# Peptides against a protein of PDB entry 1IK9, part 6

Target 1, 211 residues: chain A of PDB entry 1IK9
Amino acid sequence: MERKISRIHLVSEPSITHFLQVSWEKTLESGFVITLTDGHSAWTGTVSESEISQEADDMAMEKGKYVGELRKALLSGAGPADVYTFNFSKESCYFFFEKNLKDVSFRLGSFNLEKVENPAEVIRELICYCLDTIAENQAKNEHLQKENERLLRDWNDVQGRFEKCVSAKEALETDLYKRFILVLNEKKTKIRSLHNKLLNAAQEREKDIKQ
Target 2, 207 residues: chain A of PDB entry 1IK9 as posed
Amino acid sequence: MERKISRIHLVSEPSITHFLQVSWEKTLESGFVITLTDGHSAWTGTVSESEISQEADDMAMEKGKYVGELRKALLSADVYTFNFSKESAYFFFEKNLKDVSFRLGSFNLEKVENPAEVIRELIAYALDTIAENQAKNEHLQKENERLLRDWNDVQGRFEKAVSAKEALETDLYKRFILVLNEKKTKIRSLHNKLLNAAQEREKDIKQ
Target 3, 195 residues: chain A of PDB entry 1IK9 as posed
Amino acid sequence: MERKISRIHLVSEPSITHFLQVSWEKTLESGFVITLTDGHSAWTGTVSESEISQEADDMAMEKGKYVGELRKALLSVYTFNFSKESAYFFFEKNLKDVSFRLGSFNLEKVENPAEVIRELIAYALDTIAENQAKNEHLQKENERLLRDWNDVQGRFEKAVSAKEALETDLYKRFILVLNEKKTKIRSLHNKLLNA

## One batch from the design tools (peptide; made by RFdiffusion4, then SolubleMPNN)

Design b2_p22_2_s3
Fold by OpenDDE base, seed 5:
Structure b2_p22_2_s3 (fold): chain B 211 residues (1-211), chain C 211 residues (1-211), chain A 22 residues (1-22)
Amino acid sequence: as target 1 above (211 residues)
Amino acid sequence: as target 1 above (211 residues)
Amino acid sequence: DEEEKKEEEEEKEFENKLKNLE
């Protein structure tokens, strides 16, 4: 079961924060349970998949688009732009909500709720869910933080190995060139020495021919 | 202001989850506001720094140790080990809690609470705080997740650069050796050629002397 | 023969000095 609690303001009671809990299985399209509370009273209604389909048809809206609007309204709460307006009558237990666009407002949905006999139980369970969610999110945060610290250590390790590899490559190149020049110079010196010996031998032979 | 909400069970009402909210400034030692609720009624009390000091003295406990025990009891909730037992009388508004050790239980603290006139407001504010905390923790989770993804990309980048550097070092070494061997072989061939010319010149000179 | 052996030994020493960079 998935659940979302949203803070909403009712047009009829703008000074009193209300809480809208929506609970569903897998997808909101399959139906949901809606619970409204003011921290003293609670009201609950079940919305079936057939009711969602009927409301979409009555609105001449494609079902997936309609469910998308339901999700935005009921799961996001009133965003800072007051795009969704919520209305509830405590007398009729009729809950409806509207989407407000610049030039046009339209009813997005309406539900009949029932007053809960023991609102304190609903409120306690709602608070329990909030506390459990806080604990789960905290555990996730601690896990992600430890993973960040691990990844940073691993990054620093490979970065240090990379810098050492770069330096070792440059040092290797420099050392190989120096060693090569030394050996090459030895060979060049030997070649020069042998050439001088050949020149001397030729000069001696030319002296021996001239008696 | 710091705040912690904990789920507790009262000895007098073990079937009804209660919520213990503690609010304080900077340190619990400076005093705190305690709020108890069952989701219908609420009770609040203010505990001063002087009352905390007095309870520590009456218990013959060092103040820092006493505040440490208060923090464990009031901010952790009853841990899974039932180490802390909570008691509340709705008639007297007297709240007290005990620490249960294997062989000894002792009263850790006691507070007089006052029944809140508008418990719904306290409950709504408590739910608002829970929802705000969930949103803050979610934003932190999303931030940490993005940072993890960044760090993983950065690690993969430097790892790939490191592997390329290793391969480039090995390739450089191999290529330099091959090039150096070629040049050295040319010089050796030239040395051998000059030695052969010297030997031939010596043999011709020995023939000219015998001649 | 002795000078060719010395050049071959110098070559082997160079190859060994190069291999000690691995």
Scores: peptide ipSAE 0.020, ipTM 0.823, DockQ to the pose 0.046; fails the geometry check
Fold by OpenDDE base, seed 3:
Structure b2_p22_2_s3 (fold): chain B 211 residues (1-211), chain C 211 residues (1-211), chain A 22 residues (1-22)
Amino acid sequence: as target 1 above (211 residues)
Amino acid sequence: as target 1 above (211 residues)
Amino acid sequence: DEEEKKEEEEEKEFENKLKNLE
């Protein structure tokens, strides 16, 4: 079961925040339980998949689009853009809501609710659910924070190893070239010395032929 | 202002979850507002810094230790270890709580509460605070998740650069040694050739002298 | 003269091969 609690304002009581709880299984399309409370009284109704389908048909709206609008209206809370207006009669227990477009408002849905006999139990359970959700979200935050700190350490460790590898590569190249130049110079000196000995031997032979 | 809501069980009504809200400025030591609700009625009291100090003195407990126990009792909720027992009389509006040790229970504190005239307003505000806390925690979770994903990408990028640097260092060393060996072998061959020419010239000169 | 020039050319060619290996 999934659940969402939203704060809403009723057109009849705009100064009193109401809470709209919606509970559903996997998808809102399969039906849901709606609970309204003002912190003193509570009202609950069950909306079936067939009622959702019938309301979509009555609106001449595709079911998936209609469910998408229900999800925005009932689960998002009254977002700052007052796109959804909520109405409830405590006398008739009739709940209805409208979508407000720039030039046109239309009824999105309507449901009969029943007054809960023990509203305090519903309110306590709602507060319990909020507190459980807070605790779960705090635990997730602590976990993500620890993972973030771990990843930052791991990044710093690899970065430091990378910088050492770059420096070691440059040092290796420089050292190998220096050593190679020294060995080459020794070989060049030996070649020059042997050439000079050959030239001297040739000059001595040319002197011996000339008596 | 800081606030914490905890679920508690009263000894007088163990089957009915109560909610204990504590509100304070910076530190619980400076005083706090305590609110108790059962989802229908609410009771509120203000506890001053002087009352906290007096209760600590009456208990012969150091103030910081006493505040530490108050924080555990009033802010942590009834943790599973029933170390704190809560009592409330709806008739006298007297709230008191005890710390249960293995062999000794002692009263940790007691406060007079006043019945709130409009409990629905207190309950609505409490639910609003819970919903705000949920929204803030969700936003923090989303931020931490995005940072986690960023750090993981950055780690993978540095790791890939590091692996390339290691491979490039090994390849450089191998290539430089191969090139150096080739050049050294050419110089060794030239030295051998010059030595052979010198030996031949010396042998010819020795023949010319014997002739 | 011609053998010395040939050795200087071989040494220069070797130095150029070294530089082209950098």
Scores: peptide ipSAE 0.017, ipTM 0.820, DockQ to the pose 0.056; fails the geometry check
Fold by OpenDDE base, seed 2:
Structure b2_p22_2_s3 (fold): chain B 211 residues (1-211), chain C 211 residues (1-211), chain A 22 residues (1-22)
Amino acid sequence: as target 1 above (211 residues)
Amino acid sequence: as target 1 above (211 residues)
Amino acid sequence: DEEEKKEEEEEKEFENKLKNLE
């Protein structure tokens, strides 16, 4: 089961933060359980897949688009843009929410909730879930931080080896050329010396023929 | 101000999870505000630095060690080892906790709490803090995850360049030696040819003298 | 003379080919 808790403001009680818990199995489309609380009272309702489908049809909205709007409304909380307006009557237990667009506001959904007999249990469980989520996220953060530190060390190690390899390649090339030039020059000197000996021998032979 | 919320079990109500909020400025040693809730009622007390010092003295415990034990008791929650036992009387509003060691249990601290008139406000604020902490930790997780993915890409890129540099160094060495051997062999052949020409010229000269 | 010049030119061409590989 997946769960999301968000803070909302009810039009009827704008000074009192309410909390909206939505729980679902796999996709919000398969239905969900909604719980509303003000930290003293709680209200719960179940919304079926059939009700979601009927609401989409009544709105003449494609089901996937409608579920996408439900997800934005119910799982994100009212973002800073007041795009979604939440209404709840404690008397009728009727919950409805509207999407506010520039030129049109429309009801996106409505649910009948039931007052929870023991709201303290619901509130305690909600706080427990928040604390568990904090602990899980903290453990993940610590893991990711250690992994980042590892990856950074490994990157620096390979980078340093790479720089050494580049320098070693350049040094190797320079050294091999220097050694080659030395040996080549020795051979060139020997060739020149042998040519000079040949020239001298030819000149001496030409002198010996001329007596 | 720093804050920690933990779940605890009271000896008087072991079936009902309670929540212990501790708030402090810099160090727990400077004093703290403690809030206890069962999700319906809340109780708050303030503990001063002087009270912490007095409790440490009364226990004949070094202050830093005592504060270290307070930190473990009040900020970690009761870990799975039941090392800390929490007691609270709703009638007297007296809160005390004990450290349980193998051969000795001792009272670690005690506080007088006051019942909060509007517990719903305290509970709402506590839930808000949990949700804010979740959001902050999620944002940190997303950042660390993206950074891990970046560092891994950068590591793979440098590793691939390093491997190419190693291979290029080996190839360079091999190629330079091959080229050097070719040129050296050419020069050796020329030296041998010139030596043979010199030997022939000397033999011809010796024939011409005998002739 | 011409063979020696050709060999000096081939050596220079080889030195230049070596330098153009740097």
Scores: peptide ipSAE 0.017, ipTM 0.823, DockQ to the pose 0.046
Fold by OpenDDE base, seed 4:
Structure b2_p22_2_s3 (fold): chain B 211 residues (1-211), chain C 211 residues (1-211), chain A 22 residues (1-22)
Amino acid sequence: as target 1 above (211 residues)
Amino acid sequence: as target 1 above (211 residues)
Amino acid sequence: DEEEKKEEEEEKEFENKLKNLE
C-alpha cells in the first residue's frame, strides 16, 4: 500500500491547516482511501475505481488524464501555485475540490466522507507513519552520504593514478628519445670514422700506383 | 531551535502510542520544552538549565553524563532495548522516566507538565513539522542521489581516460622501440658494409705489394 | 658525396619522423 499525507487549506477554514491522507494499492486509479484531519477530528472515505471512472466520464475527461489530475490534487499537496482548492463541510461530510486555471475553475471531484469515531487513533497512526518515513529517509540519506564519500575517494584515487600515468608517458617518451639520439650519434660517429678510413686507404692506393 | 519527536509508550497506557516532542536551543543542557500527546490531548512543560543541574546533583551524576542520559531517553526514542520507561499521570500531570539496567532501575528525571488548552494546534504543528522534515529529507535524498550519479559518471570517465593512457603508453613504448631498432639496424648494416670495404681494400693493397 | 648526401637525407627523414611523433 502506498500513502501520501499532504497539508491543505480548506476554503471554509483557511486559518487552520488540515491534513489530507490518501492511501492506495499500486495505482490511484484502482481506488483510494481519503482521510481528512484537523488534528482533533478526522473524516474518512473510500473512493472506488468505478467512482473514479464515473467522475472522469461526468467531466468528459479521459480516465488517465483525470487520474493524473487526481494525483496532482490529492498527492502533490497544494503546490505553491494554489492550482487546487479544497472544500469540506463538517455538517454534510461532503468533500470537493476544484482546479483553478487562469480563466476557468472546475470541480475536479467530490467525495462523501464519514466522521471517524476515534480520531486520536487515526492521528496517532498518521504521526507514526510520518516518524517511520523520517527514519527511513534518514537511513537512506546516511547511506547515500557514505556512498558519496566512497565514490569521491575512488575518483581521487583514479585521478591520481591517471595523472601519474600521463607524467610517466611523457617521461618515457622523453627518455627514449634522449637514449636513442645518444646511440644514433655513436653510430653516426663510427660511420664517419669508417668513411674517413676508406678515403685515406683510397688516397694511399692512388699514391702507390703513381712511381 | 532543534526539535525531536519520538514515539513512546507510557506504563499507564501501554496500548496507545504517545509522542514525545522535545525542543531546545543549541544544546539540551541549556533547557528544553517537552510536549507529550496521545493524538487527542497534549501536555507541555519547560525544563530549565537549573532544573537539569538540580536533577543531576540530586542523582549524584556529573551534569554532562546526565545530559547524555537525557538525550538518550528523550531524543533517541525508546530504543529497541526498552532501556527507558516513561510514566505520566494525566491527573497530576507528573511525567517521570526511569533507566532500566539489568539489576537496577533508577529515576532519571521528573517534570511537571501542563495540559494544553488547544491540543489540536499542537498536533497540527507537530504534523506540519513531520511533513516539513519529510520534504527536506526527500530533497536531500534527491540531491545526494544526483551527486552519486554524477560522481559515478566522473569516475567512469576518468577510469576510461586512465585505461586509454595506459594503452597509449604501452603502444608508444612499443612503437618507439620498433622504430629505434630499425634505424639502429640500418646503421649497423652500414657499419658492417664499411668494415667489409676496408677489409677488401686492405687485401687488394696486400696483393699489389706481393705483386 | 652521394652516399654522404643519402645519409644526411636519411638522418633528416628520421628527425622529421621523430618530430611528427611530437
Scores: peptide ipSAE 0.018, ipTM 0.823, DockQ to the pose 0.047

Design b2_p22_2_s4
Fold by OpenDDE base, seed 5:
Structure b2_p22_2_s4 (fold): chain B 211 residues (1-211), chain C 211 residues (1-211), chain A 22 residues (1-22)
Amino acid sequence: as target 1 above (211 residues)
Amino acid sequence: as target 1 above (211 residues)
Amino acid sequence: DEEEKKEEEEEKEFEKKLQNLE
């Protein structure tokens, strides 16, 4: 079961933060359980897939688009732009919410809730879920931090090997050229020596012919 | 202000999860506010630095060690080994907790609490803090994940450069040797040709002398 | 013969110096 808790403000009680819990299986489209609480009282309703389909049809909205709007309203809470307004009557247990656009406000959905007999249990379970989520997120953070530290070490190790490889390549090239020049110069000196010996032999032969 | 919320079980109400909120400034040693709730009622007490010192003295425990035990008891909740047991009387508002060792149990501390007039406000604020902590931890997780992905890309980039550098070093060495051998062979051929010319000149001179 | 042997030895020493770079 997936769950999201959002902080909302009711138009009827703007000074009292309410909490909207939505729980569902796999997809919000398959239906969900909605729970509203003010930290003292709680109200719960079950919304079926058929009710979601009916609301979409009544709105003349494509189901996937409608579910997308439900997701934004019910799982995000009132975003920073007050795009969604929430209303609840404690007397009728009728919950409805509206999407506010620049020039048009429209009802996005409505649900009948039932007052929970033991709100303290719902509140305790909600707090437990929050604490468990905090612990899970902390464990994930610690894991990601350790991975980042590992990756940084591995990066530094490869970077250091790369820099050594670059320097070794340049040093190799320089050393090979120096060695090559030395051997080449030895061979050039030998060639010059042999040419001088040939010239001397030719001059001696020309002297021997001239008696 | 630092805050920790822990789930605890009271010996008097083992079937009902309670929540212990501790809030403090900088260090627990400087005093703290303790809040207990069952999701319906709440109780709060303020513990001063002087009370912490007095409890440590009464226990004949070094203050730093005592504060270390307070931290383990009050901030960790009942660890998996039930090392700490919590007791609360709703009538007296007396909260006390014990450390259970293998052969010895001892009272670690006790606090007088006061019943909160508006427990719903305390509960709402507690839930708000949990939700804010979840959001902060999620943002941190997303940041760490993005850093992890960056570091992995950077590692792959340097690794690929390193492998290319290794291959380029080996290729350079091989190519330089091939070029060197070619030039060396040209010089050796020239030396051999000059030696043959010298031998021929010597043989012709020996013929001219016999002639 | 001795000069050719010296050139062959210098060549072999050079090849050995090359192989010690592998």
Scores: peptide ipSAE 0.017, ipTM 0.822, DockQ to the pose 0.046; fails the geometry check
Fold by OpenDDE base, seed 4:
Structure b2_p22_2_s4 (fold): chain B 211 residues (1-211), chain C 211 residues (1-211), chain A 22 residues (1-22)
Amino acid sequence: as target 1 above (211 residues)
Amino acid sequence: as target 1 above (211 residues)
Amino acid sequence: DEEEKKEEEEEKEFEKKLQNLE
């Protein structure tokens, strides 16, 4: 089961923050339970997949698109753009919400809620869920932080090895060329010496032929 | 201001989860505000630095150690070890808590609370704080996750460069040695050829003298 | 002969120094 709690403002009670809880199985399309609370009273309603399909049909909207709008309205809360307006009558227990566009507002959905007999239990469970979610997220944060610190160490270690490898490559090339030049010069000197010895021997032979 | 909400069980109401909120400035030692709620009623008390010092003195405990125990009791909740027992009388508004050790239980502290006139406001604010904390922790989790993914990419990139550098170093060494051996062998062949020419010239001279 | 042998020894010692760098 998935669950989302959002803070909403009701048009009828704009000074009192309300909390909208939505609970669903796998997909919001399969239906959901909606719970509204003001921290004193609570109201709950169940919305079936058939009701979602009917509301989509009544709106002449494709079901997947409609469910996408429901997800934005009910799970994201009123985003910072006030794109969704929530209305609730405590007397009729009628909950409805509108999507506000630049030039057009339209009703996105409506649900009948029932007043919860023991609102304190619903509120306690809601707070428990929030505290559990905080604890889970904190544990995940601590894990991710430790992993970041590990990855940074591992990166620094490889970077240091890479820099040493680059320097060692350049040093190797320089050293090998220096050694090669030395040996090559020795061999060139020996070749020059042998050529001079051959020239001298040829000159001596030419002298011996000339008596 | 720092704040912690914990789930606690009262000895008088073990079936009803209570929430203990503690708020403080910088250090718990400087005093704190304690709020207790059952999701219907709320009770609040202010504990001063002087009261904390007095409770430490009455317990014959060093203040820093006492504050350390208060932090464990009030901020960590009853840890999974039930080390702390919480008691509250709704009639007297007297809150006290005990530390349970193997062989000894002792009262760690006691506070007079006052019943909040508008518990719904306290509960709404508590839920708001939980939702804000969830949102902040989620944003931090998403940031840390993206940073982990970045660090992993950066590590893979450097590792791949390092492996290429190692291979390039080995290839450079091998190629340089092969080239050096070729040139060296050419020079050695030239030296041997010149020595053979010198030997032949010497043998011809010895023939000319015998002739 | 002795100079040629010395040169061959120096060459072998050089080749050995090259091999000891592998």
Scores: peptide ipSAE 0.017, ipTM 0.822, DockQ to the pose 0.048
Fold by OpenDDE base, seed 3:
Structure b2_p22_2_s4 (fold): chain B 211 residues (1-211), chain C 211 residues (1-211), chain A 22 residues (1-22)
Amino acid sequence: as target 1 above (211 residues)
Amino acid sequence: as target 1 above (211 residues)
Amino acid sequence: DEEEKKEEEEEKEFEKKLQNLE
């Protein structure tokens, strides 16, 4: 079971914040329970999948599109765009809501609600659900914070190892070249010395042939 | 202003969850506003810093220790350890709470509350605060999640660069050693060839002198 | 003369091999 509580303003009571709770199983399309409260009274209704389908047909709207509009209206709260207007009669217990477009308002849905006999129990349960949701979200925040701190440490450790690897590569290359140049210069000097000895021996032999 | 809402069970009404709201400025020691509700009625009281100091003195408890106990009792909710017991008389509007230790229970504090004339407004404001807290915590969770995903990408990028640096260092060392061994072997061969030419020239000169 | 030129060419080829190692 999934649940969402939203603040709404009723056209009949714009100065009093109402709370709209919607509870459903996996998808809103399968039906839902709607609960309205003003913090003193509560009203509840059950909307079936067949009622949702009938309202979509009566509107000549595709069911998935209609459910998408229901989700925006009933689960998002009245966002600052006033795109959805809510109406409720405490006398008839009739709840209806409209979608406001630039030039056209149309009724999006309507439901009969029943007045709850013990509204205090519904209000207490609603507050309990809010407190549980706060606790769960706090625990998730603490987990994500600890994971962020771990990932940052792991990043710093790898970054430090990478910088050491770069420096060690450059140092290795420089040291190897220096050592090899020294050894090669020693070999070049020895070759030059042996060539000079060979040239001198050849010149002495040419002098000995010329008496 | 800081606020905490907690579930409590009253000894007089153990079957009905009550909600204890505490509101304070920076520190609970500076005083607080306490609100109790059962979802139908609400009661509010203001506790001053002087009252907190007086209760600490009456208990012969150091003020910081007393405030530490108040914070555990009033802000944590009755955790499963039943260490704090809450009592309220709707007739006298007297709220008191006890700390239960293994062998000793003692009164930790007591406050006079006033019945709120419009409890629905207090309940609506309390629900609004819960919904705002949920929204803030959700936004924080989304931020922390995006930061985790960023840090994980940054870690993978540095790790991949580090592995490439290690492989490049090993390849460089191996290639340099191979190339230098080849060049050194060429120079050693040339030195050996020149030494053999010098020995042959010396042997020919010794033959010419004996001739 | 020809052997000295051949050694100077071999030394230059060796220096070129060294420079191609840098």
Scores: peptide ipSAE 0.017, ipTM 0.819, DockQ to the pose 0.055; fails the geometry check
Fold by OpenDDE base, seed 2:
Structure b2_p22_2_s4 (fold): chain B 211 residues (1-211), chain C 211 residues (1-211), chain A 22 residues (1-22)
Amino acid sequence: as target 1 above (211 residues)
Amino acid sequence: as target 1 above (211 residues)
Amino acid sequence: DEEEKKEEEEEKEFEKKLQNLE
């Protein structure tokens, strides 16, 4: 089961932060359990896939779009833009929420909740879930941090090897050319010496023919 | 102000998870505020630096060691080893905790708490803090994940460049040697040709002298 | 003569390539 807890403000009690827990299996479209609490009382209700489908039809909204709006309203909390308005009557246990657009406000959904007999159990379980989520996220953070540090070391090591390889390639090229030039110059000197000996021998032969 | 919330079990109510909030400035040694809740009622107390010092002295424990034990007891929750036992009387509002070692159990600390008049506010604020901590940890997780993915890409890129540099160095060495051998062989052939021409010229001169 | 000139030109071009690497 997936779960999301969000803080909301009820229009009837704007000074008291409420908490909205939504629990679902795989996708919100399959239905969900909603729990509302003010830290003293709790209310719960179950919303079925059939109710979600009926609400989408009654709104003349495509089901996937409607579920997308439910996800934004119920799982994101009231974002900083007050796009969603939440209403709850403690007397009727009727919960409804509206989407506020520039020119149109419309009811997005409504649910009947039931007052929980032992709200302290619901609140304790909710706090336990928050603490477990904190611990899981902390463990993941520590793991990711250690991996980041490892990857950074590994990157620095290969970068340093790469820079050494570049420098070694340039040094190799320079050294090979220097050595080659030395050997070539020796060969060129020997060729020049042999040519001079040939020229001298030809000149001596021309002198010997001319007596 | 720093804060830690832990789940604890009270010896008097082992079936009901309690939550222990500790709030402090910079270090636990400077004193702290302790809040206990069962999700319905809350109790709070302030522990001063002087009380911590007095408790350490009464225990004949070095202050830093004592504060280290307080940190383990109050900020870690009862770890899976039940090393710390928590006791609370709702009637007297007396909270005390013991450290259980193999051969010795001893009282580590005791505090008088006061019942909070509006526990719902304390519970709401505690849940808000948990949700804020979850959001902060999630944002950090997302950041670390993106950095990990970046570092992994950067590592793969430099590793691929390094491998190409190694291969290019080996190829350069091989190619330079091949080219140099070709040029050297040409020069060796020219030297051999010139030597043969010199030998022939000397033989012809020796024939002309005998003639 | 023409082959020796071509070899001397190739040798000069090779020396020029070597000098441009120095």
Scores: peptide ipSAE 0.017, ipTM 0.821, DockQ to the pose 0.049; fails the geometry check

